# Designs tried in a protein design run: peptides against a protein of PDB entry 3J47. Part 25

Target 1, 121 residues: chain A of PDB entry 3J47
Amino acid sequence: IRLTNQLKSLKGLQSKLKDVVEYLDKVINKELPINHTILGKLQDVFNLLPNLGTPDDDEIDVENHDRINISNNLQKALTVKTNDELMVIYISNLVRSIIAFDDLIENKIQNKKIQEQRVKD

## One batch from the design tools (peptide; made by RFdiffusion4, then SolubleMPNN)

Design b1_p12_7_s2 (from b1_p12_7, 7 letters changed)
Fold by OpenDDE base, seed 2:
Structure b1_p12_7_s2 (fold): chain B 121 residues (1-121), chain A 12 residues (1-12)
Amino acid sequence: as target 1 above (121 residues)
Amino acid sequence: QIEELLKEINSI
């Protein structure tokens, strides 16, 4: 259920991103008037995106270097947070697997004791 | 012990 909801949410985001691209193509082709409110919100989204591109090492003006370092620090922080969340999920699944294995051992021990009693009667 | 660890993990 949770994984299916995450996949549905991701597919919904992908559809919305496609609609934004199609809107931008129509604006570039002069088929639609420029909506400055939509463009402003799109700029806000791009300013919140960490630079997911490796900067091609050939155009780092000194003012871009501090912005690139801040974006790389944000990307590292998001990556660390994601790794920590994945680690907690992994440990939770490992612990659940250990409990299920312990319950299986205890059930086998109990079944063995019951069989040993039935052979003595 | 294992139930206490599960309670801690679910409290994060």
Scores: peptide ipSAE 0.033, ipTM 0.680, DockQ to the pose 0.020
Fold by OpenDDE base, seed 5:
Structure b1_p12_7_s2 (fold): chain B 121 residues (1-121), chain A 12 residues (1-12)
Amino acid sequence: as target 1 above (121 residues)
Amino acid sequence: QIEELLKEINSI
């Protein structure tokens, strides 16, 4: 019973990871627009992953040390790349918001001038 | 200046 439940939970996790990969493939192929909330959550998952290179403390084989360092370097490289992409998007949205706010201020100033002219006539 | 930055950002 316990082992069957663990296997079912692991298969459920594998299915969810497959759905994430299929989503990323559709985004890479430009079939779907990039969703920043999904990318941010994916970054959080990578940051919460234990170092895929801490072997549980019972066999330091010298051949595992190089594979461990490669996995940690790949995880770090993916996290940095995702952070840089999110930073560019954040700056882009900030700039768009500033322009939309400036246009709103200018429209409000023009509307106020038109009202002040109508009260003088 | 800001409109040019928007065009550059929208081209990425």
Scores: peptide ipSAE 0.032, ipTM 0.684, DockQ to the pose 0.018
Fold by OpenDDE base, seed 3:
Structure b1_p12_7_s2 (fold): chain B 121 residues (1-121), chain A 12 residues (1-12)
Amino acid sequence: as target 1 above (121 residues)
Amino acid sequence: QIEELLKEINSI
């Protein structure tokens, strides 16, 4: 139930993100006036986004060493959390595969017993 | 036990 609700919520978020992109495209194309209140809220969202910046964009401004360390620690923490979530999914799929294998073994044993009975009659 | 773990996992 929770996973289906999470998937529904994620699809709803994806739709809202698409609506935001379509709004920004219309503003870029000058089809809509710039709304500074919407842009301020979008800037707040981007400031709350983890810096997903790979360390490979070559602008070493030497004054940001503490911000780079905080960003790298946040990226590592998000990577660890994502790996833990993926491990739970992996274990779940492994358990399902073991059950399906046990069901196949039992079906094979039952089919063998039915064949051995048909040869005795 | 395994079916209970699957119910817990599917409840998340």
Scores: peptide ipSAE 0.031, ipTM 0.655, DockQ to the pose 0.025
Fold by OpenDDE base, seed 4:
Structure b1_p12_7_s2 (fold): chain B 121 residues (1-121), chain A 12 residues (1-12)
Amino acid sequence: as target 1 above (121 residues)
Amino acid sequence: QIEELLKEINSI
């Protein structure tokens, strides 16, 4: 039962990956317009894939070597691009957090001045 | 300076 369910899940994943490849082929062939939302989600999937390190050249049939190297180079390129985009988002969020902290300090200083004025009146 | 940098970053 458990092994049969794992095999069924893996076959289901393989079918979905085939549908994604067929979609990408249609986009490459200009049969479908580029959907940036789908490409973004595909980039997220490639970034969540464990680094399939260059499979040691010792176990791969020569016909799969070029496809695996292209896929690994594409995965590496997507990972680098997403790391650069995430770095920009991270810096933006850090800057926004610093501004919000500065505004909080200024608001506390102003509130303290207002309280000190109310105690003098 | 910081607000200007945030405006530039949000425009990319």
Scores: peptide ipSAE 0.033, ipTM 0.676, DockQ to the pose 0.018

Design b1_p12_7_s3 (from b1_p12_7, 7 letters changed)
Fold by OpenDDE base, seed 5:
Structure b1_p12_7_s3 (fold): chain B 121 residues (1-121), chain A 12 residues (1-12)
Amino acid sequence: as target 1 above (121 residues)
Amino acid sequence: QLQQLLQEIQSI
């Protein structure tokens, strides 16, 4: 049950990320005006990305194998733990930014429809 | 859906 709910919520996140891409494509194609508040929220999302640089550049020097393996495994484990903690904070801030973005898009679409109705009356 | 994901993340 919990894992199925998490998978459903992640699919919902993927759908909302697609809605963001579709909005950006409409802005690029000049079908919608540039919204600086939306772009600011997207910039905040990218600035919160953990640096997913793999700690797998294990190409540093074969000559001190027994003390370096314990410190590198601890540092790799601490780096993985820190990356996971930063990823959780990032995903939380991403989700909050996407909610605020969705509310802003919906409000702008509604305001545009209300203006188009007022011009027809 | 996203609010439920946010609550699940905060429960970890």
Scores: peptide ipSAE 0.091, ipTM 0.790, DockQ to the pose 0.047
Fold by OpenDDE base, seed 1:
Structure b1_p12_7_s3 (fold): chain B 121 residues (1-121), chain A 12 residues (1-12)
Amino acid sequence: as target 1 above (121 residues)
Amino acid sequence: QLQQLLQEIQSI
């Protein structure tokens, strides 16, 4: 049950990310006007990207193999844990930003439809 | 759906 709900929620996030991409494509194609509130929140999403840098494979200096292996394994484990914690914070902020976008994107699409109807009447 | 994902993330 919990894993199925998580997968459903992640599929929902993927759908909403697709709606953001489709909105950006419409803005690039000049089909919709630029919304600075949407772009500002998208910039906030990019600024919150964790630096998921692979720990540089700093060339294993060959002279202290047993103490370096324990320190490197601990550092790798701490880096992975920190990256996972940062990823959780990032996804939380991403989801909050996307929730705030849904209403703005829908409002812009609706406003365009209302304007197109008023020009036909 | 997204609010449920936030609740699931906060439960970890």
Scores: peptide ipSAE 0.105, ipTM 0.797, DockQ to the pose 0.046
Fold by OpenDDE base, seed 2:
Formats: sequence, structure tokens, C-alpha cells
Structure b1_p12_7_s3 (fold): chain B 121 residues (1-121), chain A 12 residues (1-12)
Amino acid sequence: as target 1 above (121 residues)
Amino acid sequence: QLQQLLQEIQSI
């Protein structure tokens, strides 16, 4: 259920991103007027995006260097947080697997004791 | 013990 809802939410996000691209293409082609309110919100989204590309090392103005460092620090922080969350999930699954294995061992020990009693009667 | 650890991990 949770994973299916996450996949549905990601597909919904992908559809909305496609609608935004189609809108921008129509604005570029002059098929629609520029909506400054939509462009302002898109600019806010782009300012919050981690720099997902290595900037080509050839255009680093000093103002871009501080913004790139802040963006790289945010990307590192998000990566660390994601790794820690994945580690917690991994440990939880490992502990559940060990419990299930311990229960299997105890069940085998009990079954062996019951068989040894039945052979003595 | 391991069930308690699992509950502690789920509370984070």
C-alpha cells in the first residue's frame, strides 16, 4: 500500500512536470502569453533545485561559486539524509530477518524434542 | 531484545 501510493504520487508529479514543459513550449512558441506569476513560481523551484550538473568549469563567476557551494551543500545534506533513512530501513529489515530465523531455529529444536519423546514411548 | 530494538528504530 505505502509503496504503491509513493509510485502513484511520483507518476502524478511526472505528469505535472510534463504539463509545465508543454506550457513553457507554448510560451516560447508565442502560442500563449507569458504569465509572470507562473514564471516567478518556476524561478523559485529552479532556485531550490540542487545543481544536478557539474557546471562546466569555464563559467564560474564569483557569485556563481557561492550559489554552487550552497547548492552542493544542500545536495550533500539531502544525500546524507536519504542514506541515513535507507540505513534505518536496512537495519529494520535485517532485525526482522534475524527474528524470523531465531523463531525457525526454536521451532526446529522443539520439533526435535517432541520426536525424541515419541521414540521413547 | 531484538523486538524492542525494532520498536526503538520505528520510533525515530
Scores: peptide ipSAE 0.061, ipTM 0.774, DockQ to the pose 0.020
Fold by OpenDDE base, seed 3:
Structure b1_p12_7_s3 (fold): chain B 121 residues (1-121), chain A 12 residues (1-12)
Amino acid sequence: as target 1 above (121 residues)
Amino acid sequence: QLQQLLQEIQSI
């Protein structure tokens, strides 16, 4: 249930992101007027996005050094958080693999006991 | 024990 709801929510988000792209394409093509309220909300979303760009090495203006440090610290913090989330997934998969291995050993022991009983009768 | 640990990890 939870995973199906997450997948449905992600598909819903993907559809909404597609609708936003189609809206932006129509605005770029001058088919629709620029809505300043929508543009302001998109700017808020982009300001909340992690700066996934390395600053292109070609515009080191000395006033951007503090913004670059803040961006690099945010990117580093997000990378650490992502690594911690991945570590939890890897530990979960390891635990599942150990359980499956224990079940395999038990099944092999039971099958061996059944064969040894059939040879004695 | 391992199944309980897996449930605890899934609850985060």
Scores: peptide ipSAE 0.059, ipTM 0.773, DockQ to the pose 0.024

Design b1_p12_7_s4 (from b1_p12_7, 6 letters changed)
Fold by OpenDDE base, seed 2:
Structure b1_p12_7_s4 (fold): chain B 121 residues (1-121), chain A 12 residues (1-12)
Amino acid sequence: as target 1 above (121 residues)
Amino acid sequence: QLDELLQEILSI
């Protein structure tokens, strides 16, 4: 029972991966429009993949080694792009926080000036 | 100034 369920789950994953490849091929061939939501989810999956090129096994055929290096370069490129996008979001949030802090300082200065005027009257 | 910088960053 457990082994049959694991094999069924693995076959289901293989089918879904095939559907993703067929989708990407249609997008590359311009048969389908680019869906940025699907590509974003695919990028999230690639960023969660373990490094497919830890060469901790010195027994991978040269053809598999080149495919692993290409996969690692793709994963690294997707990770760098994600880090750059996250950096822009981080800077935007930092700037918003600084503006909100500056507005708080200016409001405090204005309130102090109003209080100093009320003490002179 | 700081609002202009925020608008520039959000336009990338």
Scores: peptide ipSAE 0.065, ipTM 0.747, DockQ to the pose 0.019
Fold by OpenDDE base, seed 4:
Structure b1_p12_7_s4 (fold): chain B 121 residues (1-121), chain A 12 residues (1-12)
Amino acid sequence: as target 1 above (121 residues)
Amino acid sequence: QLDELLQEILSI
């Protein structure tokens, strides 16, 4: 049970990392605008990842052609599911950035009104 | 409104 949960969590992390790569590829290809907040959080995640050693070219398990198709379909299903999750995260971060910008505008307007009142008194 | 939309999106 504990090892199965760790393997599931590791597969979930590997999925999220692949999805980060796909997001970066879409940003590199100019299909998506560069969100510096997402890029910064991605950099933080990459800096917190212990050196993902180059996948050691040493697990050529040539014996699972059926597991390769199930793993490719699971990887595709995980990639699709996480494209949807990344789209939701992207929209969430966009909305948060718009709110923070609106709050900044409102704070500037209020500060300007306070300064204009102090000059009239 | 935008804060409510953010909470809705983060609840998915």
Scores: peptide ipSAE 0.052, ipTM 0.729, DockQ to the pose 0.029
Fold by OpenDDE base, seed 3:
Structure b1_p12_7_s4 (fold): chain B 121 residues (1-121), chain A 12 residues (1-12)
Amino acid sequence: as target 1 above (121 residues)
Amino acid sequence: QLDELLQEILSI
């Protein structure tokens, strides 16, 4: 049951991603006008994806090189910025975990001292 | 010290 629901949810996500690609292809082909609200939401999605590798420069026809370099540089800059933001969140959570560990050790030391006093009385 | 570092990170 749980695995079947996860597979169904993943297939639903794959279908939605396909619909987004088909929309972008129509915008690139000038079949649809640019919608800035959809582009803003796509930017939010790219900012949530850690490490979208730059498409390997080895498959791109020489006539589009400047537009593709600008797109790859923008994608790389967005990915770097997102990785830096995620690194700050990771470090913050690590520091919180260390503080909580230190508090646990201090509480354990205090509890041990209280038990050793109660055995002497 | 760690609490101060945490406040600095949360202020970025």
Scores: peptide ipSAE 0.056, ipTM 0.758, DockQ to the pose 0.019
Fold by OpenDDE base, seed 1:
Structure b1_p12_7_s4 (fold): chain B 121 residues (1-121), chain A 12 residues (1-12)
Amino acid sequence: as target 1 above (121 residues)
Amino acid sequence: QLDELLQEILSI
């Protein structure tokens, strides 16, 4: 029972991974439009993956060298993309904070003028 | 001006 449930869960995960690959292939081939929500969730999955560029040093088959280079290039591309997205979010939050501070200054200047007028009357 | 720049950055 336990082993059969683990095999069923693993087969279910394998099917979902195949559906993700098929979706990415259709997007690459321009058969489907890019969905940023799906790509964002896929990026979250990749950011949670262990560093695939460190196979434990115990099985260096020469066929893994091309896969290691592909995984390192993919990880580097994902890191650059994540950095660019974080930079845009940071700049957006900085600009919003500057606007909110400017509005606060203008509101304080107006409130001060209103108080000075009420003391003269 | 600064609000327009924020909207442009959020549209990328």
Scores: peptide ipSAE 0.064, ipTM 0.742, DockQ to the pose 0.021

Design b1_p12_8_s1 (from b1_p12_8, 7 letters changed)
Fold by OpenDDE base, seed 4:
Structure b1_p12_8_s1 (fold): chain B 121 residues (1-121), chain A 12 residues (1-12)
Amino acid sequence: as target 1 above (121 residues)
Amino acid sequence: LKEIEEKIKKLE
């Protein structure tokens, strides 16, 4: 069950990524008008992806060096900024999970006290 | 965390 759900979620993600690529290709080919709101949301999603691997600096041809280095440095800077933003979201979710766990324990303590009182009456 | 550990000890 768990593995089948993970595979289903991954296939769903792959389909959505394909739909995004097809949309971007239609925009590049001028078949669709540029929607700045969709493009901004896609930029936000790309700016939330942990490690879009910069291809290691050892395999990309010397003739586009300045544009590729600016793109890779921007992508690395975006990846670092993203990692920091995702770390704050992760910590916030961890704290919420700890609070919800504390509330669950408190509810179990109260239920135990109510049961012990009902056995004494 | 420490308060949660003390609450768990009250359940045992």
Scores: peptide ipSAE 0.062, ipTM 0.738, DockQ to the pose 0.016
Fold by OpenDDE base, seed 5:
Parts: structure tokens; C-alpha cells; sequence
Structure b1_p12_8_s1 (fold): chain B 121 residues (1-121), chain A 12 residues (1-12)
């Protein structure tokens, strides 16, 4: 019973990880827009994964300690990479917002000049 | 940014 439940939980996790990969592939291929909320949740998952590397109590095999350190380093590297990619996206969106704001202000200046000319004629 | 601030100041 216990082993069957663990295998069912692991299959459920594998299915969810596959759905995440398929979503990321669609975003990379530009089939879907980048969703910042999904990317933030993926980062939160990577930040919570180090807590899976402490099995509360049973069996110090020296082979598990090197695998835990390698997994933690890989997770940290993936989190840093994801942060840098998100930072570039946020800066790009900020720059686009500044340009769109400048264009809006220029349009308001032009409209003000046109109204001032119409009041003088 | 500075150029936008100068443009806003011309609207006030």
C-alpha cells in the first residue's frame, strides 16, 4: 500500500513536470506569450526544491550527500539563470513603457500647440 | 527621462 501510493505520487509529479516543459517549449517557440506569473511560480518551485534534499531521518549513505550537493548547485544555477532572464524581460518592458509614455507626451504637446493656434485665429 | 521631464514642464 505505501509503495503504491509513492509510485502514484511520483507519476503525478512526472505528469506535472511534463506539462511545465511543454508550456516552456511553447513559450520558447513564441506559440504562447510569456506569462510572468507562471515564471514567478516556477522560480518559487526551484527555491522550495532544496527543502526536498533533507530526508528527515533514515540512511546516511555517503553517495546521497554528493547527489544532494550537485542537485542544490544545479537548482541554484537554474534560479540565478531564471532571475537574469526575468530581469532582462522586466527592463525591456520598462524601456517600452518609457518610449510609449514619451510618444504620449509628444502627442499632447502637438495637440496643445494646435489648440493654441486655433484660439489665435 | 530628463527630456521627458522637460517636456512635461512645458505642458504645465
Amino acid sequence: as target 1 above (121 residues)
Amino acid sequence: LKEIEEKIKKLE
Scores: peptide ipSAE 0.051, ipTM 0.716, DockQ to the pose 0.013
Fold by OpenDDE base, seed 3:
Structure b1_p12_8_s1 (fold): chain B 121 residues (1-121), chain A 12 residues (1-12)
Amino acid sequence: as target 1 above (121 residues)
Amino acid sequence: LKEIEEKIKKLE
């Protein structure tokens, strides 16, 4: 159930990304007018995406250096936030594993006591 | 952890 729901959600995201690419291709080909409200929302999505590629090192005009530093600082801040969240999840899973191990040992102690009582009767 | 170690010692 959980894996099937995650796969369904990922397929839904892939379909939406395809719809966005098809829209952008139609705008590039001048088949649709540029909608500045849609373009602004897409820019907000790209500003929230970790920079998934430095454009290859051959055309960075000096005006882009401050934007690259801001993007690198945002990417670092997102990476740190993700690392801290994963650390909390890891610690929470470790604690749950320790509790489950304690319960297993307690069940084994109870089973041993029940067997020792049955041998004395 | 210490309580788990004491429970293991009661199983042996």
Scores: peptide ipSAE 0.041, ipTM 0.725, DockQ to the pose 0.012
Fold by OpenDDE base, seed 1:
Structure b1_p12_8_s1 (fold): chain B 121 residues (1-121), chain A 12 residues (1-12)
Amino acid sequence: as target 1 above (121 residues)
Amino acid sequence: LKEIEEKIKKLE
């Protein structure tokens, strides 16, 4: 019973991973529009993956070294992409805050002028 | 930025 449930859960995970790959292939081929919410969740999954490039000691096959280098390059590429996206969001929020501050200052100047007119009447 | 600094100086 326990082993059958674990195998069923693993098969369910494998099916979901296949559906993700098929979705990514359709996005790469421009058959589907880029969904930022799906890509964000995929990035979160990759950021939560333990470093797949440290085999805890005992099978250094030459095929594992190329896969480890590919996984490290993919993790580095995802980290760079995430950093660039966060920088654009940060700069955009900073610019928005500066504009909102300018509007607040202009409103305060207008209110000061209106009060000075009311004191002269 | 420079225009904001000039607007702040008019409020003081």
Scores: peptide ipSAE 0.053, ipTM 0.720, DockQ to the pose 0.011

Design b1_p12_8_s2 (from b1_p12_8, 6 letters changed)
Fold by OpenDDE base, seed 4:
Structure b1_p12_8_s2 (fold): chain B 121 residues (1-121), chain A 12 residues (1-12)
Amino acid sequence: as target 1 above (121 residues)
Amino acid sequence: LDEINSLIEKLE
């Protein structure tokens, strides 16, 4: 149920991102006039994105091959980080389930002791 | 493994 809702929300976000790309392509192709209000809101969204690639370190210059490598390294780093966070959440839920199972065992032992006392009286 | 998969299915 929660995972299905998250997947549905993510699919909804993916559809909205596709609509934004299709809008930007139409603006680039001069099929639509530049709307500065929409561009301002997109800039605000990009400014709220975690800065997914400050190259710490100086140097200079030029052309088209590095943006694809930065986007792939970023997508990989986000995928790894998300996987590690999901693993920690999973382990935390597993530990919580083990504790709840231990409490259930202890409650069952206590109930058995109470029943054994009632048979001796 | 089977209990893990059953817990995942309950979270879906």
Scores: peptide ipSAE 0.030, ipTM 0.602, DockQ to the pose 0.089; fails the geometry check
Fold by OpenDDE base, seed 2:
Structure b1_p12_8_s2 (fold): chain B 121 residues (1-121), chain A 12 residues (1-12)
Amino acid sequence: as target 1 above (121 residues)
Amino acid sequence: LDEINSLIEKLE
């Protein structure tokens, strides 16, 4: 349920991002008039995005060193969180594979017992 | 098995 809801939410976000890109392409190609209200809202979204890029080596002003360290710490924290989520998915799939293998062994043992009974009758 | 399946179902 939680993984399905996360995947559905991510797919919904991906669709909305695609619609935003398609809108921006139509505006760039002059197929649609520039809507300054939509552009202002997109600018607000981009200003709220954490800097997840490697700082271009050309913006290393000594006053930004603390901001670069904070950005790197946030990127590291997001990477660790993503790795932990992937590990939980991996363990869940491994457990399902072990259960399916156990059920296969039990079914094989039961089928063997049934065949041995049919040969005695 | 049933407890593990219940945990997996809670994660789905």
Scores: peptide ipSAE 0.036, ipTM 0.677, DockQ to the pose 0.067; fails the geometry check
Fold by OpenDDE base, seed 5:
Structure b1_p12_8_s2 (fold): chain B 121 residues (1-121), chain A 12 residues (1-12)
Amino acid sequence: as target 1 above (121 residues)
Amino acid sequence: LDEINSLIEKLE
């Protein structure tokens, strides 16, 4: 019973990870818009993962103080890089929103001028 | 920002 439940939970996690990869591939291919809330949650998941550096050392021994530092440095470097990328994307969207707002203001000014001309004719 | 504020003032 316990082992069957663990295997079912692991299969459920594997399915969810596959759905995340498929979503990221669609975002990379520009098939979907970048969702900052999803990217922020993915960053939180990566920050909670204690070992992105070794799925393959099932071999014993208490002498690698350097491997734990490499995994922590890689995780920290990935976190910083992802944070900087998210900041650049956020600023880019803010600038696009400002431009779209300026275009909206200019369109309203032009519409007001057209209405004032129609009242003078 | 200042240009946007000047455009808003022309709409009021």
Scores: peptide ipSAE 0.027, ipTM 0.596, DockQ to the pose 0.014
Fold by OpenDDE base, seed 3:
Structure b1_p12_8_s2 (fold): chain B 121 residues (1-121), chain A 12 residues (1-12)
Amino acid sequence: as target 1 above (121 residues)
Amino acid sequence: LDEINSLIEKLE
C-alpha cells in the first residue's frame, strides 16, 4: 500500500513535470505569452530545490568556495540517502523473489506427488 | 515466511 501510493505519487509528479516542460517549450517558442505569475512560481520552486549541481567549473569565483563545498556535501548526502532507500527496495524485492521461488518449489513437489498418485491408481 | 509477507503487505 505505502510503496504503491509512493509510486502513484511519483508518476503523478512525473506527469506534472512533463506538463511544466511542455508549457515552458511553448513559451520559449513564442506560442504562448509570458505569464509572470507562473514564472514567479517556477522560480520559487527552483529556489526551493537543493542545489544538485556543482556550479560549472567556469563560474568558480573564489568567494563561492564555501557555498560549493556546502552544495557538494548536500548533493552527496542526498545521493547517500537515495542509495540507502534503493537498497531497502532491492532487499524487499530480493525477499519477494526468494518467497516466490520457495512457492514454485512447493508447487513442483505437490504436482509431482499428484502425478505419482495418478500413475498408481 | 508469513511474518515477511505481512511486512511486505504493510509496505505495499
Scores: peptide ipSAE 0.029, ipTM 0.619, DockQ to the pose 0.066; fails the geometry check

Design b1_p12_8_s3 (from b1_p12_8, 6 letters changed)
Fold by OpenDDE base, seed 1:
Structure b1_p12_8_s3 (fold): chain B 121 residues (1-121), chain A 12 residues (1-12)
Amino acid sequence: as target 1 above (121 residues)
Amino acid sequence: LEKIEEEIKKLE
């Protein structure tokens, strides 16, 4: 249940991000007027994003190529961390499901033995 | 796992 809800929420977020990109492309191409209320909400969203692309403002002297490599390394590190966290959650849910299934089998065996005793009395 | 598969076979 929890993992399926997280996957559904992530797919919903991906669809909304696509709709935002398509909107921004239309505004850039002058196909739509600039809406300052929508832009303000997008700025609020970008301010809540983890800093995916600023080296701390204390090194004015790394070529634009090293900034692209640092952003790619940070995106890769976040992807690895997220994948490892999701794998631990998946394994934990799998183990919990196996234990709950074992407890159900044991309970069913005990109930069958109790019924067989009641039929012999 | 193998014990669980053996207990399932005893319930069928």
Scores: peptide ipSAE 0.019, ipTM 0.425, DockQ to the pose 0.016
Fold by OpenDDE base, seed 4:
Structure b1_p12_8_s3 (fold): chain B 121 residues (1-121), chain A 12 residues (1-12)
Amino acid sequence: as target 1 above (121 residues)
Amino acid sequence: LEKIEEEIKKLE
C-alpha cells in the first residue's frame, strides 16, 4: 500500500514532467505563444531544485554530454538526499524505540516494588 | 526500468 502510493505519485510526477517538456517544445517550435507567467513559475521550480553542482567552470565542451551528466547528477543528488532523509527517520524511530523500552523497564521496576510492598504488609 | 518495477511489485 505505501509503496504503491509512492510509485503512483512518481508516475504522476513523470506525466507532469512530460507535459512540461511537450509544452516547452511547442513554445520552442513557435507553435504556442510564450506565456511569461508559466515560464516564471517554471523558473521558480528550477530555482527550488537542489543545486545540481555548478559544473566546475573548466570544461564547457560538447552540446550532448551535459544533459546526461545533469540527469545523472540529479538522480545521484536525489538518491543521496533520500538516503540521508531515510537515515534521519531511522535514527528517530530507533530513539523512540529506546525511550519506549526505558518506560517499559521503569514500569516493570515500579510493579516489582508494589508487589514487594504487598508481601511485607 | 521495467525490471526495477517488477522487483518493487515483488516487495509489496
Scores: peptide ipSAE 0.024, ipTM 0.403, DockQ to the pose 0.210
Fold by OpenDDE base, seed 2:
Structure b1_p12_8_s3 (fold): chain B 121 residues (1-121), chain A 12 residues (1-12)
Amino acid sequence: as target 1 above (121 residues)
Amino acid sequence: LEKIEEEIKKLE
């Protein structure tokens, strides 16, 4: 349920991103007039995005090298944070599986004792 | 086994 809801939400985001690309392509091809309000909102979204890309190796100015290092450090920090969150989820699932396995062993031992008592009476 | 399957199904 939770994983399926996350996947549905991600698919919904992917569909909305596709609709934005198709809108931009129509504006570039002059099929639609430029809406400055929509363009301003898209610029706000792009300004809120971390620089999610290696800058193409063709923008080598010395001011870009410090920005590249900051972007790579931010991307690395986001990747490490995501990996740590996934590790905590994995450990939590492992612990739940161990507890459920222990409960199964105890239930099997109890069922065996009950059968051995019923054969003695 | 059934409890593990139910918990997996809750996570899905």
Scores: peptide ipSAE 0.020, ipTM 0.494, DockQ to the pose 0.074; fails the geometry check
Fold by OpenDDE base, seed 3:
Structure b1_p12_8_s3 (fold): chain B 121 residues (1-121), chain A 12 residues (1-12)
Amino acid sequence: as target 1 above (121 residues)
Amino acid sequence: LEKIEEEIKKLE
């Protein structure tokens, strides 16, 4: 259930990213007019992305296969880190649920002892 | 991607 929801959310993000790429390709091919409002929002998204493998200022060259590999390595590292953090949160919630269950058992035992004392008097 | 989906589906 939780993992399926995360996978579904990630698939939904992947589909949206694919739709954005397809839109950009249609704009580049002059099949669609340039919408400056959509382009501005995409620029804002790219500016909010952690710097996915652009080393420093000054070369617009569209040929570096290495930028895609560095971006993919950083994205993979961020995905692994996020998965490990989610695993720690899952374990912490499991431990909290076990403690709360043990406290419920102890409260039930104490309540039973109080009832047994009231029947002897 | 498709292989990762199959592995996740085996863990559920």
Scores: peptide ipSAE 0.023, ipTM 0.403, DockQ to the pose 0.165

